# Peptides against a protein of PDB entry 5VVV, part 17

Target 1, 276 residues: chain A of PDB entry 5VVV
Amino acid sequence: FLCGVVEGFYGRPWVMEQRKELFRRLQKWELNTYLYAPKDDYKHRMFWREMYSVEEAEQLMTLISAAREYEIEFIYAISPGLDITFSNPKEVSTLKRKLDQVSQFGCRSFALLFDDIDHNMCAADKEVFSSFAHAQVSITNEIYQYLGEPETFLFCPTEYCGTFCYPNVSQSPYLRTVGEKLLPGIEVLWTGPKVVSKEIPVESIEEVSKIIKRAPVIWDNIHANDYDQKRLFLGPYKGRSTELIPRLKGVLTNPNCEFEANYVAIHTLATWYKSN
Target 2, 276 residues: chain A of PDB entry 5VVV as posed
Amino acid sequence: FLCGVVEGFYGRPWVMEQRKELFRRLQKWELNTYLYAPKDDYKHRMFWREMYSVEEAEQLMTLISAAREYEIEFIYAISPGLDITFSNPKEVSTLKRKLDQVSQFGCRSFALLFDNIDHNMCAADKEVFSSFAHAQVSITNEIYQYLGEPETFLFCPTEYCGTFCYPNVSQSPYLRTVGEKLLPGIEVLWTGPKVVSKEIPVESIEEVSKIIKRAPVIWDNIHANDYDQKRLFLGPYKGRSTELIPRLKGVLTNPNCEFEANYVAIHTLATWYKSN

## One batch from the design tools (peptide; aimed at target 1 Y10 L82 Y160 V195)

Design b2_p13_1 (made by RFdiffusion4)
Pose (drawn by RFdiffusion4):
Structure b2_p13_1 (pose): chain A 276 residues (1-276), chain P 13 residues (1-13)
Amino acid sequence: as target 2 above (276 residues)
Amino acid sequence: SADKTAYEEAARE
């Protein structure tokens, strides 16, 4: 069961030294996972096709090392959603070559994120693929195979919270396609009824497990502050029923950008991780 | 960016 932090916000990402202290903290409080997905570390999203330079690679390896040294599982995320051409094989291959490079840093766990992308496709893609959801699942699956079908592997859908489902959660062509076509070994990230969920009703998640055909992984935006300059969140982890742990694969908290402000955010996540 | 702006709008709602 996956529990911990996703560094998944817009803005100045954390540095290696902050992530080491993060791992030591996750262990002192018994959490198991860290998802690397900062939106503005350019090779994660903006320039996803680009390989890490020599010194960048030295950094990532040293990072994946301290993750094992503290036994925190490290999941590496990549976001091709902005401009990838799903049908073109050179494009599919560059993704593998990039995911290969990171596999050789010590990385076993991977994620493909597709949040916040323009919902339609290029002229070339609309031929080979029936729908937008078809294209993502095809590449997510093909990639899931190539890496030797890894232990933990996450998929973040374009429709990733209740508000964002067209027309509703239950009878959505995008969401219907995912639950049926996406492989049973691939996890699905979900964010609650809204992007920043005030509460997560047990009925809403049971409802979601209907169409996804899985217990989804929560990308929790409760303490995220990247959307309002004036705002910071030092409150407890709240509005999440303890009765949820049995029904979910995991909860990864997407916290404040200011690293040291995240003490309460992670500790309260940790106490609640107990009690179920 | 456009996606960041859209995110901020959605988060604030």

Design b2_p13_1_s1 (made by RFdiffusion4, then SolubleMPNN; from b2_p13_1, 8 letters changed)
Fold by OpenDDE base, seed 1:
Structure b2_p13_1_s1 (fold): chain B 276 residues (1-276), chain A 13 residues (1-13)
Amino acid sequence: as target 1 above (276 residues)
Amino acid sequence: SEEEERYRKAALE
C-alpha cells in the first residue's frame, strides 16, 4: 500500500530542504511514499525533453539519496502530454533518455502523467493510434518495459476523476482502453468522483476499479489549494472511509502549496491509514 | 495555460 504525499500542485515547487524535511516526517508517521510531480518544475512538464544540468543532477541525486535514508519510496513523475507526438520515435527515445538520466540518479520508481491536457491528437498520431487512450497506453507500456518493469510504475489518465469521464466512469471508452491494454503491473492514479472530492464513496472506487481492472492509487486533492490562492486547507483528512484501504493500491495526498501548512493534513492521513 | 484554467474551474465545482 502506497501512502504519503504527491507534490503535484501548480505554483512554486517546494525547495530541496522542505522535501527532505517531508521525508523525515513521513518516516516518523510511518508513511512510505513521495511522488515528485510539481507542475511548474520546468523539466517535469513544460520542458520535459530537457535533460537535467550537472547542478540539477546533483540536487536530484541528493534528494533521492535522502528519500532512501528515510525509507521513503521516491517516485519520479514526468508529464510529456502537453506537446508530445506519440507516434514519433524521436519523442519516445527522448523520453527514454530523460528517464535513463533519472535512473542514473538512483531512482527506481516512475510515473507517466497525462492529466490536464487536451484530448485531441495531432494528425500524425491519428494515423497510427485508434484513440488518445491507445496512444497513451502504447507509450506507457513501452517505457515500463524499457525500464525493466520497475516494482512501482504509475499512470495518470486524462480522465482522472468521475466528472472527466465521458459519458461516465463505467461506460468510458477511454478508461476501458486503459483497463484492457495497460500492462497489469502499472498502477492507475485517480482523484475520486471530482478533481477535489469532498467524499470518496466505496461504491465509486468499486466502479472505477472494475473498468480499469485494478485497484487505483488515490491522488487526493482534499487539501490542494493551488486552484484558490485565498484559501488554506488546515483541517483533517476526512470523507474517506477506512473501508477504502483494502480496495486501494494507495493514497497520495496533494496538499497545500505552502509546505508549512500541511502538518495536520499529512498527520491525519497517517492516523487514517494506521486505523485499519 | 488553458489546461491549468480547466483544472482550476473543475477544482471549484
Scores: peptide ipSAE 0.655, ipTM 0.958, DockQ to the pose 0.953
OpenDDE base, seeds 2, 3, 4, 5: peptide ipSAE 0.158, 0.645, 0.652, 0.069; ipTM 0.844, 0.956, 0.957, 0.797

Design b2_p13_1_s2 (made by RFdiffusion4, then SolubleMPNN; from b2_p13_1, 8 letters changed)
Fold by OpenDDE base, seed 2:
Structure b2_p13_1_s2 (fold): chain B 276 residues (1-276), chain A 13 residues (1-13)
Amino acid sequence: as target 1 above (276 residues)
Amino acid sequence: SKEEEEYKKAALE
């Protein structure tokens, strides 16, 4: 069971010292996972093709080493979906080289994120792939196999919550393709009924699990405030029955951008997780 | 809300 934090918000990423402090807190609270997915990290998303500099490499190596020191699984995410051409073998090779570099930093767990992108494929991809889901699954499977089938590999669907599913969760051709064609060792991220889900009912997890043919990892935006920088979400982790735990592969909270605001959010997630 | 979902999309434009 993956339980911890995704740094998955828009806005200023956390500094390395905040991330190290996070790992210390995660260990102390018996949480086990950190997903590196800061949207405004240039080489994560907008410039995903760009290799890390020597200085950035040293920072990431230090961060990954710190996660290991605190027994926190460091999952490196990349979000190539803004401008990747899925059918272009050079793009696939570029993605492979980027993940090879991160593997050299000591990273062993990875994620491919296709959240917050347009559903439109370019003309070249439309000639090769039957749908956007087919393109995403193809590259995800290829990368997963190329990396030697790492123990933890995550996929974030473009339809990552109930409101983004067309026509709905149980009938989504996109999620059906993901469920049928994504290799079974790849975990699927899910956010619940909405982008910000006040509640995640058990029935909603059973519904999505059926179509994706696996228990999801929750990317939980309950404490996310990137969409409202004037608001801090200081309340407890709530609206998630503990009956979800046996039906999930994990829960990763995407909390407030302000690192200092997240004590209650993360601590109460830990209390929730340990209550089973 | 729809506003929260639209805001995440608008942060991409």
Scores: peptide ipSAE 0.088, ipTM 0.816, DockQ to the pose 0.132
OpenDDE base, seeds 1, 3, 4, 5: peptide ipSAE 0.057, 0.072, 0.086, 0.052; ipTM 0.807, 0.816, 0.824, 0.788

Design b2_p13_1_s3 (made by RFdiffusion4, then SolubleMPNN; from b2_p13_1, 8 letters changed)
Fold by OpenDDE base, seed 2:
Structure b2_p13_1_s3 (fold): chain B 276 residues (1-276), chain A 13 residues (1-13)
Amino acid sequence: as target 1 above (276 residues)
Amino acid sequence: SKSEERYREAALS
């Protein structure tokens, strides 16, 4: 069971010292996972093709080593979906080289994220792939296999919550393709009924699990404030029955942008997890 | 991006 934090928000990423402090807290609270997915980290998303500099490499190596020290699984995410051409072998090779570099930093767990992108494919991809889901699954499977089928590999769908599913969760052709074609060893991220889900009912998890043919990892935006930084979400982790735990592969909270605001959010997630 | 805007709009809904 993956339980911890996804740094998955828009805005200023956390600094390395904050991330190290996070790992210390995660260990202390018996959480086990950190997903590196800061939207405005340039080489994560907008410039995903760019290799890390020597200085950036040193920082990431240090960060990954710190995660290991605190027994936190460090999952490196990349979000190539803004401008990747799925059918272009050079793009796939570029993605492979980027993940090879991160593997050299000591990273062993990875994620491909296709959240917050347009559903349209370019003309070249339309000639090769039957759908957007087929394109995403193809590259995800290829990368997963290329990396030697790592123990933890996550996929974030473009339809990552109920409100983004067309026509709905249970009837989504996109999610059906993901469920049928994504290799079974790849985990699927899910956010619940909404982008910010006040509640995640058990029935909603059963519904999505059926179509994706696996228990999801929750990317939980309950404490996310990147959409309105005038607000801080200081309340407890709530609206998730502990009955979800046996039906999930994990829960990763995407909390407030302000690192200092997240004590209650993360602590109460830990309490929730341990209460099962 | 349009997709980021979609996220923000949906998050506020």
Scores: peptide ipSAE 0.670, ipTM 0.956, DockQ to the pose 0.894
OpenDDE base, seeds 1, 3, 4, 5: peptide ipSAE 0.654, 0.631, 0.654, 0.644; ipTM 0.955, 0.950, 0.954, 0.953

Design b2_p13_1_s4 (made by RFdiffusion4, then SolubleMPNN; from b2_p13_1, 8 letters changed)
Fold by OpenDDE base, seed 1:
Structure b2_p13_1_s4 (fold): chain B 276 residues (1-276), chain A 13 residues (1-13)
Amino acid sequence: as target 1 above (276 residues)
Amino acid sequence: SKEEERYRKAALE
């Protein structure tokens, strides 16, 4: 069971010292996972093709080593979906080289994220792939196999919540393709019925699990505040029955942008997890 | 971006 934090918000990323402090807290609270996915980290999303510099490499190596020191699984995410051409072998090779570099930093767990992108494929991709889901699954499976089938590999769908599914969760052709064609060793991220789900009913998890043919990992936006700069979410983790735990592969909370605001959010997630 | 604005709108629903 993956339990911890995803740094997955828009806005200023956390600094390396904050991330190291997070690892100390995660270990202390018996949580086990950190997903690196800051939207405004340039080489994560907007400039995903760009290799890390020597200085950036040193920082990431140090961060990954710190995660290992505190027995936290470090998952490196990349979000190529803004402008990748899925059918272009050069794009695939560029993605492989980027993940090879991160592997050299000592990273062993990875994620491909296709959240918050347009559903339209370019003309070249339409000639090769039957749908957007087929294109995403193809590259994800190829990368997963290329990396030697790492123990932890995550996929974030474009339809990552109930309200984004067309026509709905149980009948989504996109999610059906993901469920049927995504290799079984790859985990799927999900935010619940909404982008920010006040509640995540057990029945809603059973519904999505059926179509994706696996238990999801919850990307939980309950404490996310990147969408409203006037708000801080300081309350406890709530609206999730502990009956969800045996029905999930994990829960990763995407909390407030302000690192110092997240004590209650993360601590109460840990209490929730240990209560099962 | 338009993608970020779509997220922000949906996050407020």
Scores: peptide ipSAE 0.688, ipTM 0.963, DockQ to the pose 0.951
OpenDDE base, seeds 2, 3, 4, 5: peptide ipSAE 0.677, 0.664, 0.685, 0.680; ipTM 0.962, 0.960, 0.963, 0.962

Design b2_p13_2 (made by RFdiffusion4)
Pose (drawn by RFdiffusion4):
Structure b2_p13_2 (pose): chain A 276 residues (1-276), chain P 13 residues (1-13)
Amino acid sequence: as target 2 above (276 residues)
Amino acid sequence: SSDKEAYITAARE
């Protein structure tokens, strides 16, 4: 069961030294996972096709090392959603070459994120693929095979919270396609009824497990502050029923950008991780 | 960026 932090916000990402202290903290409080997905680390999203330079690679390896040294599972995320051409094989290949490079850093766990992308395709893609959801699942599956079908592997859908489902959660062509075609070994990230969920009703998640055909992994935006300059969140982890732990694969908290402000955010996530 | 602005709008709602 996956529990911990996702560094998944817009803005100045954390540095290696901050992530080491993060791992030591996750362990002192018995959490198990860290998802690397900072939006503005350019090679994660904006320049996803580009390989890490020599010194960048030294940093990532030293990072994946301290993750094992503290036994925190490290999941690497990549976001090709902005401009990838799903049908073109050179494009599919560059993704593998990039995912290969990181595999050789010590990485066993991977994620493909597709949040916040223009919902339609290029002229070339609309031929080979029936719908937008078809294209993502095809590449997510193909990639899931190539890496030797890894232990934990996450998929973040374009429709990733209740508000974002067209027309509603239950009869959505995008969501229908995912639950049926996406492989049973691939996890699905979900964010609650809204992007920043005030509360997560047990009925809403049971509802979601309907169409996804899984217990989804929560990308929790409760303490995220990347959307309002004036705002910071030092409150407790709240509005999440303890009765949820049985129904979910996990909860990864996407916290404040200011690293040291995240003490309460992670500790309260940790106490709640107990009690179930 | 357009996606960041859209996110901020959605987060504030």

Design b2_p13_2_s1 (made by RFdiffusion4, then SolubleMPNN; from b2_p13_2, 7 letters changed)
Fold by OpenDDE base, seed 2:
Structure b2_p13_2_s1 (fold): chain B 276 residues (1-276), chain A 13 residues (1-13)
Amino acid sequence: as target 1 above (276 residues)
Amino acid sequence: SKEEEFYRKAALE
């Protein structure tokens, strides 16, 4: 069961010292996972093709080593979906080289994220792939296999919550393709009924699990405030029955942008997790 | 970006 934090928000990413402090807290609270997915980290998303510099590499190596020190699984995410051409073998090779570099930093867990992107493929991709889901699954499977089928590999769908599913969760051709064609060893991220879900009913997890043919990992935006930084979410992790735990592969909370605001959010997630 | 704005709008629904 993956339980911890995804740094998945828009805005200024956390600094390395904050991330190290996070790992210490995660260990203390018996959480086990950190997903590195800061939207405005340039080489994660906007410039995903760019290799890390020597200085950036040193920082990431240090960060990954710190995660290991605190027994936190460090999952490196990349979000190529803004401008990748799925059918272009050079793009695939570029992605492979980028993840090879991160592997050299000591990272062993990875994620491919296709959240918050346009649903349309380019003309070249339309000639090769039957759908957007087919394109995403193809590259995800290829990367997963290329990396030697790491123990933890996550996929974030473009339809990552109920309101993004067309026509709905249970009838989504996109999610059906993901479920049928994504290799079974790849985990699927899910956010619940909405982008920010006040509640995640058990029935909603059963519904999505059926179509994706696996238990999801929750990317939980309950404490996310990147969409409205006039607000801070200081309340407890709630609206999730502990009956979800046996029906999930994990829960990763995407909390407030302000690192210092997340004590209650993360601590109460830990309490929730341990209460089952 | 347009993608971030779409997310932000959906997050507020």
Scores: peptide ipSAE 0.700, ipTM 0.966, DockQ to the pose 0.955
OpenDDE base, seeds 1, 3, 4, 5: peptide ipSAE 0.696, 0.680, 0.693, 0.688; ipTM 0.965, 0.963, 0.964, 0.963

Design b2_p13_2_s2 (made by RFdiffusion4, then SolubleMPNN; from b2_p13_2, 7 letters changed)
Fold by OpenDDE base, seed 2:
Structure b2_p13_2_s2 (fold): chain B 276 residues (1-276), chain A 13 residues (1-13)
Amino acid sequence: as target 1 above (276 residues)
Amino acid sequence: SEYEERYRKAALE
């Protein structure tokens, strides 16, 4: 069961010292996972093709080493979906080389994220793939296999919550393709009924699990405030029955942008997790 | 971006 934090918000990413402090807290609270997915980290999303510099490499190596020190699984995410051409072998090779570099930093867990991107493929991709889902699954499977089928590999769908599913969760051709074609060893991220879900009912998890043919990992935006930084979410992790735990592969909370505001959010997630 | 805005709008619903 993956339980911890996804740094997945828009806005200024956390600094390395904050991330190290996070790892310390995660360990203390018996959480086990950190997903590196800061939207505005340039080489994560906007410039995903760009290799890390020597200086950036040193920082990431240090960060990954720190995660290991605190027994936190460090999952490196990349979000190529803004401008990748799925059918272009050069693009696939570029993605492979980028992840090879991160592997050299000591990273062993990875994620491909396709959240918040255009649903339309370019002409070249339309000639090769039957649908957007097919394109995403193809590259994800290929990367997963290329990396030697790492123990933890996550996929974030474009339809990552109920309100983004067309026409709905259970009838989504996109999610059906993901469920049927995504290799079974790849985990699927899910956010619940909404982008920010006040509640995540058990029934809603059963519904999505059926179509994706696996138990999802929750990317939980309950404490996310990147969409309105005039607000801080300081309340406890709630609206999730502990009955969800046996029906999930994990829960990763995407909390407030302000690192210092997340004590209650993360601590209460830990309490929730351990209360099962 | 337009996609970030889509996220933001949906997050506020």
Scores: peptide ipSAE 0.689, ipTM 0.962, DockQ to the pose 0.932
OpenDDE base, seeds 1, 3, 4, 5: peptide ipSAE 0.680, 0.662, 0.677, 0.665; ipTM 0.960, 0.958, 0.959, 0.957

Design b2_p13_2_s3 (made by RFdiffusion4, then SolubleMPNN; from b2_p13_2, 7 letters changed)
Fold by OpenDDE base, seed 2:
Structure b2_p13_2_s3 (fold): chain B 276 residues (1-276), chain A 13 residues (1-13)
Amino acid sequence: as target 1 above (276 residues)
Amino acid sequence: SRVEELYRKAALE
């Protein structure tokens, strides 16, 4: 069961010292996972093709080593979906080289994220893939296999919550393709009924699990505030029955952008997890 | 970006 934090928000990423402090807190609270997915980290998303510099590499190596020290699984995410051409072998090779570099930093867990991207494929991809889902699954499977089928590999769908599913969760051709074609060893991230779900009913998890043919990992935006800079979410982790735990592969909270605001959010997630 | 705005709008629903 993956339980911890995804740094998945828009805005200023956390600094290395904050991330190290996070690992310390996660260990203390018996959480086990950190997903590195800061939207505005340039080489994560907008410039995903760009290799890390020597200085950036040193920082990431140090960060990954710190996660290991605190027994936190460090999952490196990349979000190539803004401008990747799925059918272009050079793009696939570029992605492989980028993840090879991160592997050299000591990272062993990875994620491919296709959240918050346009649903349209380019002309070249339309000639090769029958749908957007097929394109995403193809590259995800290839990368997963290329990396030697790591123990933890996550996929974030474009339809990552109920409101983004067309026509709905249970009838989504996109999610059906993901469920049928994504290799079974790859985990699927899910956010619940909404982008920010006040509640995540058990029935909603059963519904999505059926179509994706696996228990999801929750990317939980309950405490996310990147969408409204005027708000801080300081309340407890709530609206999730502990009955979800046996029906999930994990829960990763995407909390407030302000690192200092997340004590209650993360602590209460830990309490929730341990209460099962 | 347009997609970020879609996220923000959906997050506020």
Scores: peptide ipSAE 0.612, ipTM 0.947, DockQ to the pose 0.930
OpenDDE base, seeds 1, 3, 4, 5: peptide ipSAE 0.574, 0.567, 0.590, 0.563; ipTM 0.941, 0.939, 0.944, 0.939

Design b2_p13_2_s4 (made by RFdiffusion4, then SolubleMPNN; from b2_p13_2, 7 letters changed)
Fold by OpenDDE base, seed 2:
Structure b2_p13_2_s4 (fold): chain B 276 residues (1-276), chain A 13 residues (1-13)
Amino acid sequence: as target 1 above (276 residues)
Amino acid sequence: SPEEEAFRKAALE
């Protein structure tokens, strides 16, 4: 069971010292996972093709080493979906080289994220792939296999919550393709009924699990505030029955952008997790 | 970005 934090928000990423402090807190609270997915980290998303500099590499190596020190699984995410051409072997090779570099930093767990992107494939991809889901699954499977089938590999669908599913969760051709074609060793991220889900009912998890043919990892935006800079979410982790735990592969909270605001959010997630 | 704006809109719904 993956339980911890995804740094998955828009806005200023956390600094390395904050991330190290996070790992210390995660360990203390018996959480086990950190997903590196800061939207405005240039080489994560907008410039995903760019290799890390020597200086950036040193920082990431230090960060990954710190995660290991605190027994936190460091999952490196990349979000190539803004401008990747899925059918272009050069793009696939570029993605492979980027993840090879991160592997050299000591990273062993990875994620491919296709959240918050346009649903339209380019003309070249339309000639090769039957759908956007087929394109995403193809590259995800290839990368997963290329990396030697790491123990933890995550996929974030473009339809990552109920409101993004067309026509709905249970009937989504996109999610059906993901469920049928994504290799079974790849975990699927899910956010619940909405982008910000006040509640995640058990029935909603059963529904998505059926179509994706696996228990999801929750990317939980309950404490996310990147969509409203005037708000801080200081309340407890709630609206998730502990009955979800045996039906999930994990829960990763995407909390407030302000690192200092997240004590209650993360602590109460830990309490929730341990209460099962 | 348009994608970020779409996210923010959806997050408020």
Scores: peptide ipSAE 0.601, ipTM 0.952, DockQ to the pose 0.955
OpenDDE base, seeds 1, 3, 4, 5: peptide ipSAE 0.555, 0.554, 0.541, 0.540; ipTM 0.944, 0.943, 0.941, 0.941

Design b2_p13_3 (made by RFdiffusion4)
Pose (drawn by RFdiffusion4):
Structure b2_p13_3 (pose): chain A 276 residues (1-276), chain P 13 residues (1-13)
Amino acid sequence: as target 2 above (276 residues)
Amino acid sequence: HEEAKEHYIEAAR
């Protein structure tokens, strides 16, 4: 069961030294996972096809090392959604070559994120693929095979919370396609009824497990502050029923950008991780 | 990218 932090916000990402202190904290409080997915670390999203330079690679290896040294599972995320051409094989290959490079840093766990992308396709893609959801699942599956079908592997759908489902959660062509075609070994990230969910009703998640055919992994935006300059969140982890732990694969908290402000955010996530 | 960021900000608020 996956529990911990996702560094998945817009803005100045954390530095290696902050992530070491993060791992030591996750362990002192018995959490198991860290998802690396900062939106403005350019090679994660903006320049996803680009390989890490020599010194960048030294940094990532040293990072994946301290993750094992503290036994925190490290999941590496990549976001090709902005401009990838799904049908073109050179494009699919560059993704593998990039995912290969990171596999050789010590990485066993991977994620493909597709949040916040223009919902339609290029002229070339609309031929080989029936729908937008088809294209993503095809690549996500093909990639899931190539890496030797890894232990934990996450998929973040374009429709990743209740508000974002067209027309509703239950009869959505995009969501229908995912639950049926995406492989049973691939996890699905979900964010609650809204992007920043005030509460996560047990009925809403049971509802979601309907069409996804899985217990989804929560990308929790409760303490995220990247969307309002004046705002910071030092409150407890709240509005999440303890009765959820049985029904979910996990909860990764996407916290405040200011690293040291995240003490309460992670500790309260940790206490709640107990009690179920 | 900037458009996606602004869309996110609006949705988060």

Design b2_p13_3_s1 (made by RFdiffusion4, then SolubleMPNN; from b2_p13_3, 6 letters changed)
Fold by OpenDDE base, seed 1:
Structure b2_p13_3_s1 (fold): chain B 276 residues (1-276), chain A 13 residues (1-13)
Amino acid sequence: as target 1 above (276 residues)
Amino acid sequence: MEKAKERYKKAAL
């Protein structure tokens, strides 16, 4: 069971010292996972093709080593979906080389994210792939196999919540293609019925699990504040039954942008997880 | 709240 934090918000990323302090807190609270997915990290999303500099490489190696010291699984995410051409072998090779560089930093767990992108393929991709889901699954499977089938590999769908599914969760052709064609060793990220789910009913997890043919990992936006920087979400982790735990592969909370605001959010997630 | 996050994510496209 993956339990911990995703740094998955828009806005100023956490500094390396905040991330190291997070790992110490995660270990102390018997949480086990950190997903590196900061939207405004330029080499994560907007400039995903760009290799890390020597200085950035040293910082990432130090961060990954610190995660290992605290027995925290460090998952490196990349979000190429803004401008990738899936059918272009040069783009696939560029993605492979970027993930090879991160593997050399000592990273062993990876995520490929297709959240918050346009649903339209370019003309070249439409000639090769039957749908957007087929293009995403093709590259995800190829990258997973190229990396030697890592023990932890995550996929974030473009339809990552109930309100984004057409016509709905159980009938989505996109999620059906993901469930049928995504390799079984790849985990699927999900935010519940909505982007910010006040509640995640058990029945809603059973519905999505059936179509994706696996238990999801929850990307939980309950404490996310990137959409309203005038608000801090300081309340406990709630609106999730402990009956979800045996039906999930994990829960990763995407908390407030302000690192110092997240004590209650993360501590109450840990209490919830241990109550099963 | 939920509609604001959904709008923000769609407006960041």
Scores: peptide ipSAE 0.078, ipTM 0.831, DockQ to the pose 0.131
OpenDDE base, seeds 2, 3, 4, 5: peptide ipSAE 0.075, 0.063, 0.075, 0.075; ipTM 0.830, 0.806, 0.828, 0.832

